Peptides against a protein of PDB entry 2ODG. Designs and how they scored, part 15

Target 1, 89 residues: chain A of PDB entry 2ODG
Amino acid sequence: MTTSQKHRDFVAEPMGEKPVGSLAGIGEVLGKKLEERGFDKAYVVLGQFLVLKKDEDLFREWLKDTCGANAKQSRDCFGCLREWCDAFL

## One batch from the design tools (peptide; aimed at target 1 V44 Q48)

Design b2_p16_7 (made by RFdiffusion4)
Pose (drawn by RFdiffusion4):
Structure b2_p16_7 (pose): chain A 89 residues (1-89), chain P 16 residues (1-16)
Amino acid sequence: as target 1 above (89 residues)
Amino acid sequence: EMELVEKGVEMAKELN
């Protein structure tokens, strides 16, 4: 999983108020769609993951249906958000 | 940091 340094950096230090496009697997284009959906910050998107009880199928369907992210990009967000929770939740 | 996570969960629920 050749995730960018952002994946390790994200689960290496608190998220703070970093932009949603900062989440691994969410690019600038995808960040914009989620932003238009009311997720202007990454901690709002992490909240969606927590609401879905880490249901990978629901999460992937939600992210894909919400912005059109591919099955590949959604995997990065799941492990990225999930690993952050492992260190942080 | 936890306060932001809790805030994010509530906002996510409102957006659903």

Design b2_p16_7_s1 (made by RFdiffusion4, then SolubleMPNN; from b2_p16_7, 8 letters changed)
Fold by OpenDDE base, seed 1:
Structure b2_p16_7_s1 (fold): chain B 89 residues (1-89), chain A 16 residues (1-16)
Amino acid sequence: as target 1 above (89 residues)
Amino acid sequence: MKKLIEEGVKKAKELL
């Protein structure tokens, strides 16, 4: 499956203080909704990803329920965090 | 903000 440049930029380096909107699949709309729920940094969403034991279905469901992400957005976000963890965790 | 995160974690754990 093809990835975006946004995905590649995210998975290439430690995420540090990157905003939630730096995650693949998370644009302005979803980013704002996540921030309103306290998820202002990418590492906070990473925390949820890890709490859910890196499970794709559970994470994508959580993301949908939390900010209204569609299937493409949740897939992109999951893939972004999965590949980042494979490289750096 | 911390409260929202804690509630979010709790809800996420309920999915497990």
Scores: peptide ipSAE 0.122, ipTM 0.725, DockQ to the pose 0.163
OpenDDE base, seeds 2, 3, 4, 5: peptide ipSAE 0.117, 0.115, 0.097, 0.113; ipTM 0.724, 0.721, 0.711, 0.720

Design b2_p16_7_s2 (made by RFdiffusion4, then SolubleMPNN; from b2_p16_7, 7 letters changed)
Fold by OpenDDE base, seed 3:
Structure b2_p16_7_s2 (fold): chain B 89 residues (1-89), chain A 16 residues (1-16)
Amino acid sequence: as target 1 above (89 residues)
Amino acid sequence: MLKLIEEGVEKAKELL
């Protein structure tokens, strides 16, 4: 699977205070919806990813239900967090 | 804002 530059930029360094919109698959539309639900930082979504035991199906379902992410968007977001965790956790 | 986060966490936990 190929990755975007946005993905590569995210997984390359500690996420710190990066906004939720910095996650691959999360554009302006999904970012705003996530922020409305309290998920303003990437690390808050990381928290949900970890609560769900890093399970792909559960995380992608949660993301879809929370902000309306489609299959591509949820896949990109999951992959972004998975690879970040592999590097930094 | 914390109430919204708590709700989000609870929704995630329900999937487990």
Scores: peptide ipSAE 0.359, ipTM 0.855, DockQ to the pose 0.163
OpenDDE base, seeds 1, 2, 4, 5: peptide ipSAE 0.099, 0.110, 0.235, 0.108; ipTM 0.704, 0.713, 0.795, 0.713

Design b2_p16_7_s3 (made by RFdiffusion4, then SolubleMPNN; from b2_p16_7, 7 letters changed)
Fold by OpenDDE base, seed 4:
Structure b2_p16_7_s3 (fold): chain B 89 residues (1-89), chain A 16 residues (1-16)
Amino acid sequence: as target 1 above (89 residues)
Amino acid sequence: MMKLIEEGVEKAKKLM
């Protein structure tokens, strides 16, 4: 599948202290909602991704429930974290 | 902060 530049930028390097909004699929609206719920850094969302054992359905469901992500947003975010983990974890 | 982790874990339990 074709990825966004945002995705490519995220998976290209260690995420460090990148904000949650740097994740593919997480725009301003979803980013603010995640931050309000305590997910201010991308690595906090990564933590939840790992708690869910990298399961796509579970993670996308969680993201939907947590910030209202639609199918594309959750897919993009999942793919971003999956590929980042493939490279660095 | 700890609540965030606990909430995430509890959510995971519900989904699994």
Scores: peptide ipSAE 0.105, ipTM 0.717, DockQ to the pose 0.140
OpenDDE base, seeds 1, 2, 3, 5: peptide ipSAE 0.101, 0.102, 0.105, 0.100; ipTM 0.713, 0.716, 0.717, 0.714

Design b2_p16_7_s4 (made by RFdiffusion4, then SolubleMPNN; from b2_p16_7, 7 letters changed)
Fold by OpenDDE base, seed 5:
Structure b2_p16_7_s4 (fold): chain B 89 residues (1-89), chain A 16 residues (1-16)
Amino acid sequence: as target 1 above (89 residues)
Amino acid sequence: MQKLIEEGVEKAKELL
């Protein structure tokens, strides 16, 4: 499988204050829904990823339940956070 | 916002 440029841009550098919409798989629609739930920064979603012990199935289910992410969106988002953590955590 | 985040955290924790 190939990754998007958005994914590569995210995993290449520290997360900092990047908005939630900077995560691969999170577009404008999902980003707004996440922000409405208090997840305005990528690092807040990272927090949930870590709370779920980096488990793919649990994280993707949470993301689906929280913002309505489909399978590809949740997979892209999970992969983005996993690879970022591998590089920086 | 804090309360909303807490709800999100609770949702995640319920999956564990």
Scores: peptide ipSAE 0.387, ipTM 0.877, DockQ to the pose 0.160
OpenDDE base, seeds 1, 2, 3, 4: peptide ipSAE 0.073, 0.088, 0.382, 0.266; ipTM 0.679, 0.695, 0.876, 0.824

Design b2_p16_8 (made by RFdiffusion4)
Pose (drawn by RFdiffusion4):
Structure b2_p16_8 (pose): chain A 89 residues (1-89), chain P 16 residues (1-16)
Amino acid sequence: as target 1 above (89 residues)
Amino acid sequence: SEEVEKARELGKEAVE
């Protein structure tokens, strides 16, 4: 899973108020769609993950249906958001 | 929306 340094950096330090495009697997294009959907900050998107009880199928369907992220990009967000929770939740 | 505000609440609390 050749995730960018952002994946390790994200689960290495608190997320603070970093932008949603900062989440691994969310690019600038995808960050814009989530932003238009009311998720201007990454901690708002992490909240969606928590609401879905880490249901990978619901999460991937939600992200994909919400912005059109591919099955590949959604895997990065799941492990990225999930691993952050493992160190941080 | 209600969904977004719920996600904001939980995510903000998890970060804190």

Design b2_p16_8_s1 (made by RFdiffusion4, then SolubleMPNN; from b2_p16_8 with K6L R8E E9K E16A)
Fold by OpenDDE base, seed 5:
Structure b2_p16_8_s1 (fold): chain B 89 residues (1-89), chain A 16 residues (1-16)
Amino acid sequence: as target 1 above (89 residues)
Amino acid sequence: SEEVELAEKLGKEAVA
């Protein structure tokens, strides 16, 4: 499968203090919902991803339940974090 | 606290 430029931009460099909206699949709407729930930075969502032991089904279900992400959004976000971890973790 | 409130939204129980 092909990835977005947003995905490539995220996985290419250290995460730092990037906002949650910098994650692939997370736009302004989902980003605001995540921020309201305390997930203001991408690394907080990374933390959840790691707590769930990088399990795709658990993470995507969590993301859907937390901010209403659809299948594509949750897939893009999961893939973004997975590939970032493969490169930097 | 903010940490406790955030923890309530984490999916730790899904792994247990």
Scores: peptide ipSAE 0.045, ipTM 0.552, DockQ to the pose 0.090
OpenDDE base, seeds 1, 2, 3, 4: peptide ipSAE 0.039, 0.033, 0.040, 0.027; ipTM 0.549, 0.543, 0.547, 0.560

Design b2_p16_8_s2 (made by RFdiffusion4, then SolubleMPNN; from b2_p16_8, 5 letters changed)
Fold by OpenDDE base, seed 4:
Structure b2_p16_8_s2 (fold): chain B 89 residues (1-89), chain A 16 residues (1-16)
Amino acid sequence: as target 1 above (89 residues)
Amino acid sequence: SAEVEKAEELGRAAVA
């Protein structure tokens, strides 16, 4: 399957202090909900991804439960973090 | 929350 430009932009460089909304699959609506829950930076969501030991089912379920992400949004976000980790972690 | 703090700790370390 194909990826978005947003995904490619995110996985191309170190994450730094990028906002949570920079993650693929996380738009303004989901981003605001994540920020309200304390997940304001992309690296905080990366942290949760690592807490869950990079388990796709657990992470996607968590994202759905936390901000209401649908299947495509959670897939895009998971894939974005997985590929970033493969490149930089 | 404890969940956020744990995630923030691991995430910060991962991107440092």
Scores: peptide ipSAE 0.834, ipTM 0.972, DockQ to the pose 0.909
OpenDDE base, seeds 1, 2, 3, 5: peptide ipSAE 0.097, 0.108, 0.833, 0.833; ipTM 0.661, 0.679, 0.971, 0.971

Design b2_p16_8_s3 (made by RFdiffusion4, then SolubleMPNN; from b2_p16_8 with K12E E16K)
Fold by OpenDDE base, seed 3:
Structure b2_p16_8_s3 (fold): chain B 89 residues (1-89), chain A 16 residues (1-16)
Amino acid sequence: as target 1 above (89 residues)
Amino acid sequence: SEEVEKARELGEEAVK
């Protein structure tokens, strides 16, 4: 599987205060929905990813239920957080 | 504190 430039930009450095929309797979539409639910920063979604013990199926299901992410969007977001954690956690 | 309670509520709602 190939990755986007957005993915590569995210996994290349500490995420700091990056907005939720900086995550691969999360565009303006999904980002706004996540922000409305209290997930305004990428690190808040990271927190959810970690609470779910990095489980792909659980995280992708959660993301779909929370903001309506489709299969590609949830896959991209999961992969983004997984590879960021592999590099920095 | 208010911040801790809000964080707890957010987390609990997120995982159920």
Scores: peptide ipSAE 0.025, ipTM 0.559, DockQ to the pose 0.092
OpenDDE base, seeds 1, 2, 4, 5: peptide ipSAE 0.025, 0.025, 0.024, 0.024; ipTM 0.556, 0.557, 0.552, 0.546

Design b2_p16_8_s4 (made by RFdiffusion4, then SolubleMPNN; from b2_p16_8, 6 letters changed)
Fold by OpenDDE base, seed 2:
Structure b2_p16_8_s4 (fold): chain B 89 residues (1-89), chain A 16 residues (1-16)
Amino acid sequence: as target 1 above (89 residues)
Amino acid sequence: SELVEEAERLGREAVA
């Protein structure tokens, strides 16, 4: 299984103030839902990822519950944050 | 999951 260019772009550099929509797996639909819930920046979702101790099942469940992410979207988002953390955290 | 529920609660509080 390969990663997307969006994933590679995200994990390649510090995330700074990147919007939540910059996360792999988070498109316009999920991004808007996350923003409506107050998760407008990628680093806010990173915060949840860390609070959940980087647990894949917990994070993907949270993402599904929060914005309705499907299996692929939650997998892509999780992988994106995991690899970013491996590089920069 | 208790941890997920807590994370969601904290998330809502943070943006309220």
Scores: peptide ipSAE 0.105, ipTM 0.670, DockQ to the pose 0.121
OpenDDE base, seeds 1, 3, 4, 5: peptide ipSAE 0.096, 0.094, 0.066, 0.104; ipTM 0.662, 0.661, 0.610, 0.668

## One batch from the design tools (peptide; aimed at target 1 R37 V44 Q48)

Design b2_p17_1 (made by RFdiffusion4)
Pose (drawn by RFdiffusion4):
Structure b2_p17_1 (pose): chain A 89 residues (1-89), chain P 17 residues (1-17)
Amino acid sequence: as target 1 above (89 residues)
Amino acid sequence: EEELVEKGVALAKELNE
């Protein structure tokens, strides 16, 4: 999983108020769509993951249906958001 | 940081309605 340094950096330090496009697997184009959906910050998107009880199928369907992210990009967000929770939740 | 997570869950729920 050749995730960018952002994946390790994200689960290496608190997220603070970093932009949603900062989440691994969310590019600038995808960050814009989630932003238009009311997720202007990454901690709002992490909240969606927590609401879905880490249901990978619901999360992937939600992200894909919400912005059109591919099955590949959604995997990065799931492990990225999930691993952050493992160190942080 | 925990307050932001809680706030993020609350906002996510509000956006889902």

Design b2_p17_1_s1 (made by RFdiffusion4, then SolubleMPNN; from b2_p17_1, 8 letters changed)
Fold by OpenDDE base, seed 2:
Formats: sequence, structure tokens, C-alpha cells
Structure b2_p17_1_s1 (fold): chain B 89 residues (1-89), chain A 17 residues (1-17)
Amino acid sequence: as target 1 above (89 residues)
Amino acid sequence: MEELIEEGVKKALELLK
């Protein structure tokens, strides 16, 4: 599968205080929805990813349920966090 | 006004059951 530059930029370095919108698959619409629900930083979503044991189905379902992410958006976001964790966790 | 993350966290916990 081909990744986006946004994905590559995210997985290349520690995420620090990056906003939630820095995650691949999280555009302006989803980012605002996540921020409205308190998920303003990428690391907060990372927290959910980890609580869900890095399970793809559970995380993607959570993301869909939380902000309305579609299949591609949730896939991109999951892949972004998975690969970031592979590099830095 | 920003909603607290509580509901989002609860959703995740429910998925783990």
C-alpha cells in the first residue's frame, strides 16, 4: 500500500505536541470533531490506540464512532499510529 | 465549549468488553 507524505512526516519523528490533525487520515473535518471531544493532540488518540491494545478493528471502530471517520480515514490513521509505534514505542 | 474526553474513553473501554 502507498502511504501519503502526511503519513511519512508523522512517523518520521517523535510526535510531541502535534495536533490531532497531524495524523494521517485526520483532515480538517475529523480533526475539529476530535478536538471538540477533547482529543486535541495526536498523543491523546495514541492513548486510545494503546488502550485498545493496538487492535485495528477496535481502533478503527472507535474512530468511526467518535468522529465519523470513513474506512479510508480510519485505515490511514491506524496505519500512521501503528508505524509510529513500531519506530518509537 | 470543548467536551471532556470521558465519553470517548468510555467508548473504548466498552469495545474491550
Scores: peptide ipSAE 0.552, ipTM 0.897, DockQ to the pose 0.104
OpenDDE base, seeds 1, 3, 4, 5: peptide ipSAE 0.131, 0.118, 0.121, 0.118; ipTM 0.709, 0.698, 0.706, 0.699

Design b2_p17_1_s2 (made by RFdiffusion4, then SolubleMPNN; from b2_p17_1, 8 letters changed)
Fold by OpenDDE base, seed 3:
Structure b2_p17_1_s2 (fold): chain B 89 residues (1-89), chain A 17 residues (1-17)
Amino acid sequence: as target 1 above (89 residues)
Amino acid sequence: MEELIQEGVEKAKELLK
């Protein structure tokens, strides 16, 4: 599958203090919902990704339950974190 | 752990069971 420029920008460098909305698949609507739940930075969502042992199904289910992400949004977010981890973790 | 994200973290932990 082809990736978005947003995905490429995220996986190209250390995420540092990037907001949760910098993650591929996380737009303004989902970002606000995640922030309301305390997930304000991309690295906090990364933490959940790692707690779930990088499992795609578990992470995508968690994301759906937490902010209402659809299949494409959760796929994009998972792929973004997976490729970032492959490069920097 | 911050109280704000407690529920989200617990959800993830439950999925691991």
Scores: peptide ipSAE 0.382, ipTM 0.862, DockQ to the pose 0.119
OpenDDE base, seeds 1, 2, 4, 5: peptide ipSAE 0.374, 0.370, 0.378, 0.379; ipTM 0.861, 0.858, 0.861, 0.862

Design b2_p17_1_s3 (made by RFdiffusion4, then SolubleMPNN; from b2_p17_1, 7 letters changed)
Fold by OpenDDE base, seed 5:
Structure b2_p17_1_s3 (fold): chain B 89 residues (1-89), chain A 17 residues (1-17)
Amino acid sequence: as target 1 above (89 residues)
Amino acid sequence: MEELIEEGVKKAKELLK
């Protein structure tokens, strides 16, 4: 599976205060929707990822329900958080 | 902010049931 540069940039360093839009798969449209729901920082979405015990299906379903992410977007976002956690958590 | 994310958190918790 290939990754984007956006993915690689995210997983390479601590996420700190990065905006939600810095997550792979989360563009301007999804980012705005997430922000409207209070998920303004990447770490808030990370929190949901962890609450869901890093389960791919549950997280991707949650993301879809929350901001309307499609299959690719949710896959990219999940992979981004999974690999970040593997490196830093 | 906590109030805004309440529904999102609730949705996630529901998925764990």
Scores: peptide ipSAE 0.398, ipTM 0.868, DockQ to the pose 0.138
OpenDDE base, seeds 1, 2, 3, 4: peptide ipSAE 0.374, 0.366, 0.356, 0.361; ipTM 0.857, 0.852, 0.852, 0.857

Design b2_p17_1_s4 (made by RFdiffusion4, then SolubleMPNN; from b2_p17_1, 8 letters changed)
Fold by OpenDDE base, seed 3:
Structure b2_p17_1_s4 (fold): chain B 89 residues (1-89), chain A 17 residues (1-17)
Amino acid sequence: as target 1 above (89 residues)
Amino acid sequence: MKELIEEGVKRAKKLLE
């Protein structure tokens, strides 16, 4: 399975203050919805990922319920955070 | 903003129950 350049750019370095829209799978539409719910930074979504104990099904369900992410979007976002954590956490 | 985050966290934690 191939990854996007957006994914590679995200997992290559500490996320710092990157906006939520920098996460793979999170475009302008989903990003705005997440921001409206208070999730403006990528690290805030990382927090939810960790609260859910890195569980794929739970995280993807949460993301779907929170911003309407489809299967591909939630998969890409989960994979992005998982690989980032493997490298930096 | 804190209240919004708290609601988000609460929803996530609910999935663990």
Scores: peptide ipSAE 0.356, ipTM 0.852, DockQ to the pose 0.162
OpenDDE base, seeds 1, 2, 4, 5: peptide ipSAE 0.353, 0.343, 0.211, 0.355; ipTM 0.849, 0.846, 0.788, 0.851

Design b2_p17_2 (made by RFdiffusion4)
Pose (drawn by RFdiffusion4):
Structure b2_p17_2 (pose): chain A 89 residues (1-89), chain P 17 residues (1-17)
Amino acid sequence: as target 1 above (89 residues)
Amino acid sequence: EEEELVEKGVEKAKELN
């Protein structure tokens, strides 16, 4: 999983108020769609993951249906958001 | 502070649903 340094950096330090495009697997184009959906910050998107009880199928369907992210990009967000929770939740 | 932001994010995610 050749995730960018952002994946390790994200689960290496607190998220603070970093932008939603900062989450691994969410590019600038995808960050814009989520932003238009009311997720202007990454901690709002992490909240959606927590609401879905880490249901990978529901999460991937939600992200894909919400912005059109591919099955590949959604995997990065799942492990990225999930691993952050493992160190942080 | 970080926990508060996560809780705030969960609340906002629920409102957006």

Design b2_p17_2_s1 (made by RFdiffusion4, then SolubleMPNN; from b2_p17_2, 7 letters changed)
Fold by OpenDDE base, seed 3:
Parts: C-alpha cells; sequence; structure tokens
Structure b2_p17_2_s1 (fold): chain B 89 residues (1-89), chain A 17 residues (1-17)
C-alpha cells in the first residue's frame, strides 16, 4: 500500500519533540483534540501505542474515541507509529 | 535524549488512562 510524504518524513528520522500533528493521519482538527486531552506531542501518542502493546484494533479504537479519527486517519497514524518503531525502537 | 522522551511518553500516557 502507498504512503504519504508526511508518513515518509516521519518514519525517516528520530521523533524528538515533534508535535502530535506531525503524525500521519493527524491533521489540525484531530491534533487540537488530542492536545486538549493531554496528548500534545507525538512521543505521548507513541507512549499510548506502546501501553496498548502495539495492538492495532485497540489503538485505532482508542484514537477514534479520543479525537474522532475515521478509519483512514487511524490506519495512517497506526502505520506511521509501527514503521517508526520498526526503524528506531 | 530520544530514549528519555519515549519513557516520558509512556509515563504520560499511563497518567491519562
Amino acid sequence: as target 1 above (89 residues)
Amino acid sequence: SEEELIQEGVKKALELL
């Protein structure tokens, strides 16, 4: 499956303190909602991803419930974090 | 460091459960 340039840019380098909006599938609308819930940096969402033991169904359900992400947005975000972890974790 | 940020991310996520 093809990926976005945003995905490629994220998985190509260490995450550092990148904002939550740098994650694939997370635009300004979803990013603001995540920030309001305390997930203000990409590494905090990574933390949630790891707490859920990298489980796709659990993570995507959580993302939907937390910020209203649709199926494509949650898929893109999950895939972005999975590939980043494969490269750097 | 990157490792410290990852650990902080896990900590914060746990606090937000």
Scores: peptide ipSAE 0.793, ipTM 0.963, DockQ to the pose 0.906
OpenDDE base, seeds 1, 2, 4, 5: peptide ipSAE 0.322, 0.099, 0.146, 0.306; ipTM 0.844, 0.668, 0.732, 0.834

Design b2_p17_2_s2 (made by RFdiffusion4, then SolubleMPNN; from b2_p17_2, 6 letters changed)
Fold by OpenDDE base, seed 3:
Structure b2_p17_2_s2 (fold): chain B 89 residues (1-89), chain A 17 residues (1-17)
Amino acid sequence: as target 1 above (89 residues)
Amino acid sequence: KEKELIEEGVKKAKELL
């Protein structure tokens, strides 16, 4: 399946201090909600991804419950973090 | 520093559970 340029840009390099909104599937609306819940950087969402042991169902459900992400948004975000980890972790 | 940020992210995520 095809990916977005946003996804490709994210998985191409270390994430460093990138904001949460740099994650594929996370726009300004979802990003603000995540920041309000304490997930202010992409590496904090990565932290949650790892705490959930990279479980897709758990992570996507968490994202839905935390910021209201729909199925596509949660899929894109999960895939973005999965591929980043495959490259750098 | 990337390693340190990942560790910090895990720590912070656990605090937010």
Scores: peptide ipSAE 0.775, ipTM 0.957, DockQ to the pose 0.895
OpenDDE base, seeds 1, 2, 4, 5: peptide ipSAE 0.052, 0.061, 0.068, 0.066; ipTM 0.650, 0.662, 0.674, 0.668

Design b2_p17_2_s3 (made by RFdiffusion4, then SolubleMPNN; from b2_p17_2, 6 letters changed)
Fold by OpenDDE base, seed 5:
Structure b2_p17_2_s3 (fold): chain B 89 residues (1-89), chain A 17 residues (1-17)
Amino acid sequence: as target 1 above (89 residues)
Amino acid sequence: SEEKLIEEGVERAKELL
């Protein structure tokens, strides 16, 4: 699988206060939906990722249910957080 | 179960949002 530059940019550094929209797979539409549900920062989604014990199926299903992410978007977002955690957690 | 624990944890987390 190939990754996007957005993915590479995210996993390359601490996420700090980055908005939720900085996550790979999360564009303007999904980002706004996540923000409406209280997930305004990337680290809040990271928190959910960790609460779900980094389980891909659970996380991707949650993301779909929460903001309507499609398969690619949820895959990209999961991969983004997984690789970020591998580097920094 | 693991699933139940996760679900409850998610619910608790959402209460803070």
Scores: peptide ipSAE 0.077, ipTM 0.694, DockQ to the pose 0.094
OpenDDE base, seeds 1, 2, 3, 4: peptide ipSAE 0.076, 0.074, 0.070, 0.070; ipTM 0.693, 0.694, 0.684, 0.687

Design b2_p17_2_s4 (made by RFdiffusion4, then SolubleMPNN; from b2_p17_2, 6 letters changed)
Fold by OpenDDE base, seed 5:
Structure b2_p17_2_s4 (fold): chain B 89 residues (1-89), chain A 17 residues (1-17)
Amino acid sequence: as target 1 above (89 residues)
Amino acid sequence: KEQELIEEGVRKAKELL
């Protein structure tokens, strides 16, 4: 599968304090919705990813329920966190 | 406020397990 530059930029370095909007698949709309729910940093979403045991279906369902992410957005976000964890966790 | 929001998010995630 082809990844975006946004994805590559995210997985290439430590996450630090990157905003939630830096995650692949999370644009302005979804980012604002996530922030309204308390998920302002990418690492907070990473926390949910880990709570869900890195399970793709569960995470993508959670993301959809939380901010209305569609299939592509949730796939991109999951892949972003999966590859970041493979590199740094 | 923020704490409650995060707790709600975590609870929702854990309920999927």
Scores: peptide ipSAE 0.404, ipTM 0.876, DockQ to the pose 0.152
OpenDDE base, seeds 1, 2, 3, 4: peptide ipSAE 0.365, 0.381, 0.391, 0.347; ipTM 0.861, 0.875, 0.879, 0.861

Design b2_p17_3 (made by RFdiffusion4)
Pose (drawn by RFdiffusion4):
Structure b2_p17_3 (pose): chain A 89 residues (1-89), chain P 17 residues (1-17)
Amino acid sequence: as target 1 above (89 residues)
Amino acid sequence: EEEEEVEEAKEAGEEAM
């Protein structure tokens, strides 16, 4: 999983109020769609993951259906958001 | 419905932070 340094950096320090495009697997284009959906910050998107009880199928369907992220990009967000929770939740 | 969903996810994210 050749995730960018952002994946390790994200689960290495608190997320603070970093932008949603900062989440691994969410690019600038995808960050814009989620932003238009009311997720202007990454901690709002992490909240969606928590609401879905880490249901990978629901999460992937939600992200894909919400912005059109591919099955590949959604995997990065799941492990990225999930691993952050493992260190931080 | 979408606004309520976003508000719920915002509160859950703020609590996790």

Design b2_p17_3_s1 (made by RFdiffusion4, then SolubleMPNN; from b2_p17_3, 9 letters changed)
Fold by OpenDDE base, seed 2:
Structure b2_p17_3_s1 (fold): chain B 89 residues (1-89), chain A 17 residues (1-17)
Amino acid sequence: as target 1 above (89 residues)
Amino acid sequence: SLKEQVEKAREAGLAAL
């Protein structure tokens, strides 16, 4: 599976204060929904990813339930956080 | 609240492990 430039941009550097919308798979629609739920920064979603012990199924299900992410969006977001963690955590 | 949402999701996730 190939990655997007958005994915590559995110995993290339510390995420700092990047908005939730900077995550691969999270566009304007999903980003706004996440922000409305308090997940305004990428690091907050990272926190949820970590508390779910980096489990793909659990995280993707959570993302779907939280903001309505489809299979591709949740896959892209999961992969983005997984690879960021592999590089920086 | 965010705290409640995260805790709720955490508990559900851990229960599924």
Scores: peptide ipSAE 0.065, ipTM 0.639, DockQ to the pose 0.121
OpenDDE base, seeds 1, 3, 4, 5: peptide ipSAE 0.054, 0.054, 0.053, 0.057; ipTM 0.613, 0.612, 0.622, 0.632

Design b2_p17_3_s2 (made by RFdiffusion4, then SolubleMPNN; from b2_p17_3, 8 letters changed)
Fold by OpenDDE base, seed 3:
Structure b2_p17_3_s2 (fold): chain B 89 residues (1-89), chain A 17 residues (1-17)
Amino acid sequence: as target 1 above (89 residues)
Amino acid sequence: SLEEQVKEAEEAGRKAL
């Protein structure tokens, strides 16, 4: 499948202290909602991804319930974190 | 709770960096 430039930029380097909005699939609206709930950095969402044992269904459902992400947004975010982990974890 | 969820996520994420 094709990916966005935002996805490619994220998976190309260590994430460090990047904001949650740097994740593919997370725009300004979803980013603000995540920040309000304490998920302000990309690595915090990475942490939730790992707590859920990289399970796609569990993670995407969590993201939907937490910030209202649709199917494409949750897919893009999951794929972004999966590929980052494959490269750096 | 949400607070505990965030705490666990932060811990797991920090360890992965």
Scores: peptide ipSAE 0.844, ipTM 0.973, DockQ to the pose 0.883
OpenDDE base, seeds 1, 2, 4, 5: peptide ipSAE 0.135, 0.120, 0.093, 0.119; ipTM 0.648, 0.637, 0.594, 0.633

Design b2_p17_3_s3 (made by RFdiffusion4, then SolubleMPNN; from b2_p17_3, 9 letters changed)
Fold by OpenDDE base, seed 3:
Structure b2_p17_3_s3 (fold): chain B 89 residues (1-89), chain A 17 residues (1-17)
Amino acid sequence: as target 1 above (89 residues)
Amino acid sequence: SLEEQVEKARKAGLAAL
């Protein structure tokens, strides 16, 4: 399916110190909630993604439970991390 | 569950910082 420019910008280069809000599907509201839970950088969410063994259902459920992400937001975030990993991991 | 274990580990890690 189609991707956003935000997704393309994220997957195009090393993650570095990018904030959690740079992830596709993570806007200002979700970003703040994630930061409050200790997920201030995109690489911290990447860590969770990897610990869950890149499992889509587990990750999307976790994201929903952690910050209230809806189905589209969790899908976009998962896809963003999956494609970044395919390129750089 | 895996998710439960991950959450426990995460909380322990963050608390140690």
Scores: peptide ipSAE 0.079, ipTM 0.632, DockQ to the pose 0.106
OpenDDE base, seeds 1, 2, 4, 5: peptide ipSAE 0.078, 0.078, 0.069, 0.062; ipTM 0.626, 0.622, 0.627, 0.596

